# Peptides against a protein of PDB entry 2AUS, part 147

Target 1, 323 residues: chain A of PDB entry 2AUS
Amino acid sequence: ADIKREVIVKDDKAETNPKWGFPPDKRPIELHIQYGVINLDKPPGPTSHEVVAWIKRILNLEKAGHGGTLDPKVSGVLPVALERATRVVQALLPAGKEYVALMHLHGDVPEDKIRAVMKEFEGEIIQRPPLRSAVKRRLRTRKVYYIEILEIDGRDVLFRVGVEAGTYIRSLIHHIGLALGVGAHMAELRRTRSGPFKEDETLVTLHDLVDYYHFWKEDGIEEYIRKAIQPMEKAVEHLPKIWIKDSAVAAVAHGANLTVPGIVKLNAGIKKGDLVAIMTLKDELVALGKAMMSTQEMIERSKGIAVDVEKVFMPRDWYPKLW

## One batch from the design tools (peptide; made by RFdiffusion4, then SolubleMPNN)

Design b2_p19_7_s4 (from b2_p19_7, 11 letters changed)
Fold by OpenDDE base, seed 1:
Structure b2_p19_7_s4 (fold): chain B 323 residues (1-323), chain A 19 residues (1-19)
Amino acid sequence: as target 1 above (323 residues)
Amino acid sequence: SLEEKYASVREERLRAALA
């Protein structure tokens, strides 16, 4: 289960005006698309960039971006942020990932030995980025959160793996094969999770998007395309949140840093330097920013910059200027 | 169904969008 972060309330009397803003559940379809993220089932074959270009054509969009590259041969969960939500992918890049992988062994190994050795790869591993990566090919540590063996059929090992962002499953499988003494390669890979996006009822294909767009444009049926697009707020569910007063929203939407007096409630466990989501009391994403204080400092202090605002999402006119 | 109505043209529309 996603660890629910504790919520600390600073101002229990803070109210929100129901006439201001556009809560995720109340956005007109056009506005929903402008602030949307698709949980795409990326097919094997195309690059993540090609798929984003296709989605822009299918949905007649000016801009879109993806929540972390999948290789051409890799299928599964690719979050695609649309239009005004495009920059929300910044929240997804550092998020944990889950994959299902098929590893093929180059020799026979007893099942008990396979299980024992794969268990030793849970925790910290040292990897070198592949040649195709824009990342410098320096050795780096990555976390493997868990390995779950699903099936062993002779030399074929199907397993689920949860990993830190930028862990290379192909390299993991290579190292497992070396540790087994026979060698191994990655036969298949599917991404089953990217932060808050997983294989669930929100997962849609390119074919679904074509149909659902035409149901809306030709038949006036918006239900399908509305369900196929998640609100951008979904893309920040895994982040620590700070909820702000209505009087602070317009300032933050103009790019002002969040000050301590603007905070109504916040998650526990925020550290200085953490990426945080600034939310309205209606759970609308205002901005992403860097925490300049811990949760404790934000509670104890009466003034100061709580969040350095890096990316504004909310339009400047959704809430009134109160300055 | 809506799916049946659009099934005949889906591949053409997809091809046009992927071109």
Scores: peptide ipSAE 0.205, ipTM 0.864, DockQ to the pose 0.884
Fold by OpenDDE base, seed 5:
Structure b2_p19_7_s4 (fold): chain B 323 residues (1-323), chain A 19 residues (1-19)
Amino acid sequence: as target 1 above (323 residues)
Amino acid sequence: SLEEKYASVREERLRAALA
């Protein structure tokens, strides 16, 4: 998630009209909800689908979706995209995850050996999906970005782990236990990050959402529910971005592919085939799409399709048709 | 029910927020 991307400016004279669009921080509360993502603290017990259904009831919503399943027993960060933002979960599903896990060892192991062996699991690991997953049970590689041991208390090992999406922490712990020679199981698991969403002041409970909705509906206090819902643009912070001219926004909002002349600035390191966020100069999400060119090609070329637009988020009327 | 499982402390939270 924290990949710093350089911004390359292609048109340094491009300006934006402040009267067009709705910047993420300036949406009326109803519109903010329509384009919102909740950083939910999922309680242990319910499924991620049950929690999404409850949020829809609490907030009187027709549609919502989550940024990656947590098992019933797993708590923590569950991004829930609302209404018109629901499709932004496409950006969150492949995003890296962080967890805090409690591993219980089935035998005594010296602390130094625990530390040494767990360090060897940083990098690429081979995993088999569990039986309960909808994923085909083929062996696959996954990246473990880091393992940080927080505490060792006899047979209990508390650790933080950053992983590629769809890494099974239960399977990781099982393999660590095998490598230690005593076996191990996952006692507890909490997700502490899902891409740009983390444990911070934006993390809210289902209880918070009930209260904050009532504060708004009964007392007219919108501050709490506004703070509890992040703009959908938060859900694409980890993607490479392309910022476009005001004159290109309406065309993209109508589902037209982004052409090279519409680009004002872009992130470095875009490759052909990458998922990219198309942004206005006011950092509004217009669409998600597939890069048809590299960053270098988008700089060097004067024409051609830069992005194949897959998912439009912005309404068609926020920007005028200037073509 | 949802209400039984996630009872609101609205009055307490409002009072704390307005203090």
Scores: peptide ipSAE 0.103, ipTM 0.761, DockQ to the pose 0.095; fails the geometry check
Fold by OpenDDE base, seed 4:
Structure b2_p19_7_s4 (fold): chain B 323 residues (1-323), chain A 19 residues (1-19)
Amino acid sequence: as target 1 above (323 residues)
Amino acid sequence: SLEEKYASVREERLRAALA
């Protein structure tokens, strides 16, 4: 998520009409909710699906979805996309995750050996999905981006770990325990990041959501619920972006593929087949799609399909048809 | 405060929403 992507400008003269669309910071509260994502602090106990159902009840919503399952016992960052933003979770599912884990060792191990062995688990690891996972139990490689040991207290090891999506921390801890020769299990787990969502001022509890919804509905105070809900654009911050002309927005919002002439600026390093966010010049999410060209091809070519549009988010009427 | 006003009913509202 923290990789700053270079922005390449293709058309430096492209302007946007301030009367068109609804920038993420200028949405009326009802519209903000319709295109919102909550950075929820999931409590331990409930499933991620139960928590999504509760949010729908608390906020009187028809539809919501989560940005990646947390097990019942796991707390922390659960992005919950609301209403018309519900499908933005597909951008979060493949995103990197961070956890803080408490590992309990089944025997005494010198601290130096703990540190050395845990460092060897940074990089590529081979995992088998747990029996209870809906995922086919095939051996698969996953990346551990970093392991940071926070505290060692005898047999208890508190650590931060950054991982590729679908890395099983319980399985990682089991393998660390095997490598240490004593065995280990996961005592506690908290997710501290899911792509662009982290433990920060945007993290809210179910209690906060109850209070903030009622502050709005009973007292007319919208500021709390407005702050508790992030714009859906937050959920795509980690994706490569393509910014398009105002004249292209309505066509893409109708489900037309993005063609090269519609591009104003784009991130460097887009590859063919990448998931990309199509944005307006006001940083509004129009659609998610599959890149049909690299960044370089999108710069060099004058025509062709740049993005196969898979999921439209923007309403069809926010921008006029200019064809 | 708003927090004090709602503190008394929060748990009931949460329980009702979680039921």
Scores: peptide ipSAE 0.166, ipTM 0.850, DockQ to the pose 0.893
Fold by OpenDDE base, seed 3:
Structure b2_p19_7_s4 (fold): chain B 323 residues (1-323), chain A 19 residues (1-19)
Amino acid sequence: as target 1 above (323 residues)
Amino acid sequence: SLEEKYASVREERLRAALA
């Protein structure tokens, strides 16, 4: 999520009409909720699906979805996309994850050996998905971005780990235990990050959501519920972006593919096949789509389909039809 | 405070939402 992407400007004269659209910071509270994502602190015990159902009841919502399953016993960062933003969770599925894990060793190991062996698990690892996973149990590579040992207390090892999406921490700990020669199991696990969502001031509990909803509905105090819900644009911060002309927004909002003439600016390093976010010049999310060109091709070409539009988020009436 | 006003009913409201 922390990859700073260069922004290449293709049209430096492109302006945006301030009367069109609803920038993330200027949405009325009802509209903010309709296009919102909660950074939920999931409690241990319930499934991610149960927690999503509870949020729908608490906030009186018709639809919601989560940004990647946490096991019942796992706590921490669960992004929950609301109402019209529900489908934005697809942007969070491929995003990197961070966890704090407690590993319990089944034998005594010198601290220096623990540190040395755990460092060898940084980089590419081979994993087999667990039986309970809906994923086919094929051997697959996964990247471990980093392992930070926080504390070693005898046989208990507390560590932070950054991983590629769909890395199984339980399996990682099992393999570390095998490499140490004593075996190990996962005692505790908390997710501290899911793409752009992390443990910060935006992290809220189910209790907070109950209180904040009632502050709004009973006392007319919007501030708390407004802060508890992030704009859906937060859920795409980690994606490569393409910013489009006001004249292209309505067409994309109707499900038309983005063509090269509609591009104002874009991130460097887009490859053909990448998931990209199509944005307005006011940083509003219009749609998600698949890049049909590289960044370089989108700069050099005068015409053609730049993005195959897969999911539209923006309403069709926020920008005028200019075709 | 708002927190004090709502603290007494929070658990009931949460229970009702979780039911």
Scores: peptide ipSAE 0.181, ipTM 0.858, DockQ to the pose 0.859

Design b2_p19_8_s1 (from b2_p19_8, 8 letters changed)
Fold by OpenDDE base, seed 3:
Structure b2_p19_8_s1 (fold): chain B 323 residues (1-323), chain A 19 residues (1-19)
Amino acid sequence: as target 1 above (323 residues)
Amino acid sequence: SWFDELLEKSKEDYEKNRL
């Protein structure tokens, strides 16, 4: 999520009509909710599915989906996309994750040895998915981006870890324990980050959501529920972006593939096959799609399919049909 | 359910704070 992507301008003369669309910060409260994502602090105990069902009940919603399963016992950052934004959670599946974990060692190990061995687990690791995962139990590589030891108290090691999507912290701790020679298990786990969603002022509880919904429905106070819900565009901040002409927006919103002439600006480093966000010049999410060209091909070519549009989010009527 | 208890408690707390 933290990689600043260069923006390459292809059409420096492209303007946008201020009367078209609904920029994230200008959505009426009902529309904001329809295109919203909650940065939920998931409590320990319930499943991620139960928590989504509860949010739907609290906010009187028909649809919602979560940005990546947390186990029942695991707390912390669970992005929950609402209503028309529900499918944006697909952008969060490949996103990096951060956790704070408590590892309990099964024997005494000097602190210097703990620090040295845990540092060796930064980088590429080999993992086998746990039996309970829907993922085939094949050996696979995963990246550990960083390990930060926060506290060591005898046999208890509190640490922060940044990992590639689908890294199993329980498996990491098991392998650290084996490398230390004493064995270890995961005592506690909290997710502190899921792509662009982190522990910050946007993190809300189920209790907060109940209260904020009541303040809106019973007292007419929209401020709290508005702040508790992020625009769906937040869920794509970590993706490479392609910004399109106003004349291309309606076609993409109807499910047409993005062609090269529709591109105004784009991020550097897009590869063929990458998941990309198609944006308006007002930073509204139109669609997610698969890049059919690299950034360089999208610059050099005058025609062709740039993005295979997979998931449309924008309503068909926000921009006029200009074809 | 834990949730029904949370929702009842939050409604009760809201009604109490509105008085």
Scores: peptide ipSAE 0.085, ipTM 0.747, DockQ to the pose 0.553
Fold by OpenDDE base, seed 1:
Structure b2_p19_8_s1 (fold): chain B 323 residues (1-323), chain A 19 residues (1-19)
Amino acid sequence: as target 1 above (323 residues)
Amino acid sequence: SWFDELLEKSKEDYEKNRL
């Protein structure tokens, strides 16, 4: 997820009006919540849907959505987008995931053989979705980006694994167990990363949210609830970005497609069909859309549709209508 | 294990939220 993308400047003279918009760091608390994402530590037991329903009750919210289902028994990083930010979870669905898993072997295997065989599962793997998945049960390829063995204790293997979105760790462990010749099952699973969200100082529990909401509503202490909620822009940090002129912001906020003249700067390596974030020069998320051009085409062309705008987040009135 | 400590913390946090 930490792919440093080069930034190509197309218009080095473009300035932004400091009176327009609401940069992520300057939002009043109510507006910060309306455009917020919680990095939730999901407990084991409840469904991801139940946890989202509880957050809505705790924080008195009308809408919320999660950045990719964790099974009831799976704990850890569950991004929960709030209110007007709810749709930003679509940016997190295709994002890479990291897990820590405990694999239990059904027989004794030498440690050297465990390490050798697990390393062979780095790269492309063929998986079939489990029965409980809403995904059509067809064979599909997925990437395992890395496997890091943390501990081996007899038949118990603790490991970190980075995977492509929709890789099933239970299925991976089953195939590792078959390759070892003894069989294996997934004893425990925790998600430690979902795109830009990881186990860090921003990770909060449901308990923290209860306490922090009470501190705000009863004691007038805003600091805790403000820190517990990330700006929605955090949920798109892993996407390629296109930064636009102030004069283009209102049109995109009204649902107009982004045209090439509106671009100030952009990330390298955008391909036609990529999901991209359209940003202001103050790093505010305007919209998500589909790239209709490559980065190179957006540099070389003077006109045309650069991005097909699919999801608008910015209110229509944050920037003036300049047409 | 490190994993059990993480799970226990997560369970404790869940039970605290039921009250």
Scores: peptide ipSAE 0.016, ipTM 0.476, DockQ to the pose 0.064
Fold by OpenDDE base, seed 4:
Structure b2_p19_8_s1 (fold): chain B 323 residues (1-323), chain A 19 residues (1-19)
Amino acid sequence: as target 1 above (323 residues)
Amino acid sequence: SWFDELLEKSKEDYEKNRL
């Protein structure tokens, strides 16, 4: 997720009009909320859907969506996209996740053996979705990016794990327990990361949201609720980006596909079929789409469809229609 | 552990929101 992608410039003379659009840092509070994402600390107990319903009630919102289900008993990082930003969760669904887990072993195992076996679970693992998952019960491969053992206390193993989206930590712990020969279960689980969202100064509770909304509505203090809501652009930080000319923005905002002449700069390493974020030169999210070309093809070609635009976020009137 | 403190805080926050 933290891979700094190289930026290739195609048009170094491209300027942007400062009067057009609403940069992420310059949105009025109401507009900031309409295009916002909360880095919620989900409490244990409620479903992710119940928590989204509570946020809608607290903030008086019509629509919201979460960036990937946490089980009822699981706490921690739940990105909640608001109103016009609701569909940005599609960028977060495929994003890597990090968890801290407490594994309880059903027998005594030497610490050196625990460490050795857990290291073998780094890489590709075969998982079967849990019985309660609405996902088709097909075997699937998932990546474990890393396992970091934090503490071993007899039969209790505290560890950090970075995983591909939709990896089941409960199933991982079960398989580790089988490999150790004693069996194991997941005692506790917290999600510490969901793509660009992590445990940092942007993490807020449901209580914080109640208080911050009250300070805004009753006391006229916007600072707290503004800080509690991230711009929707945060939810695409981990995606490869394509920055477009001001003259191309309104067309894309109307749902037109991005053509090669509209590109000012782009990240290296885009492949055909990748999910990409189309950005203005002011780092505003215009749309999400599917790359129809590689980065190299987008550099070498003078024409053609670069991105098939799937989801528009920017209003049609933020930039003038220049065609 | 720091994890137990985070879990306990999260549980306390849940109980406060449930009441």
Scores: peptide ipSAE 0.015, ipTM 0.515, DockQ to the pose 0.057
Fold by OpenDDE base, seed 5:
Structure b2_p19_8_s1 (fold): chain B 323 residues (1-323), chain A 19 residues (1-19)
Amino acid sequence: as target 1 above (323 residues)
Amino acid sequence: SWFDELLEKSKEDYEKNRL
């Protein structure tokens, strides 16, 4: 869900030095790639791991990682974080997903009954991971946020579904088929969303990446490869954010925990234990960490550890040490 | 491999657009 988070300002007079850091829109192309995420249209056929290996070969990269496995036969949105941004995929793994699925029914069912039964699968469902899953085969609950039927053609049901991370659409379709009394299977699946990444103008193929890399390396045209790569900050848009003073940035970039005095503004609704993004006033990602306080505690307290810093992304030298 | 075929096709398309 695109829940717009309220922003609470603690220090309305806090300014940022324009000479410090590299805002997401002002990175040189090499630096943009080093801190980039590709919104890849994964083709059907290859594994997500093979696709990541191919991107590294195409773009001459040492490191890359994906924001959540798509099965070989599944196409669509696969966020691939590059180089220094590789670890940002940790923010994408727990993110909600959307799919378009084609369900084939094993018998004839009236359309009204299809619609009624599929509506009952909105909410909490019980799933068992597939045999081939790296996840322990324990029963677990998952949220189905919405089901939107797009088309019904006899036994074929095309639908959009928004789900909690690690919901198995194949298992959902199997359970819908059981509830309909005829059985069903997943004929086709495409992922249309992974957290902040969706089907939009930023979605690129492996073919596009080859062409855009050649345009840059052989012709000196940066425009295409620049547009094909999103800043790593895109990969944390769905997280609650804490914006910090320029004087706190270098300390956090060195792996120091964020203390309450460093906070300029923050999102409402942060709870203790939440994954949060620590941002500069120029919307640069400094680090990911675990909230040690609620939003309310971070407002009311004058001191203490606000965030336990787990993963630093920002280089140590982008901001001066002011301690 | 599927990737080698993709690279070959992309190179061919790139060269055709440069000519």
Scores: peptide ipSAE 0.018, ipTM 0.535, DockQ to the pose 0.628

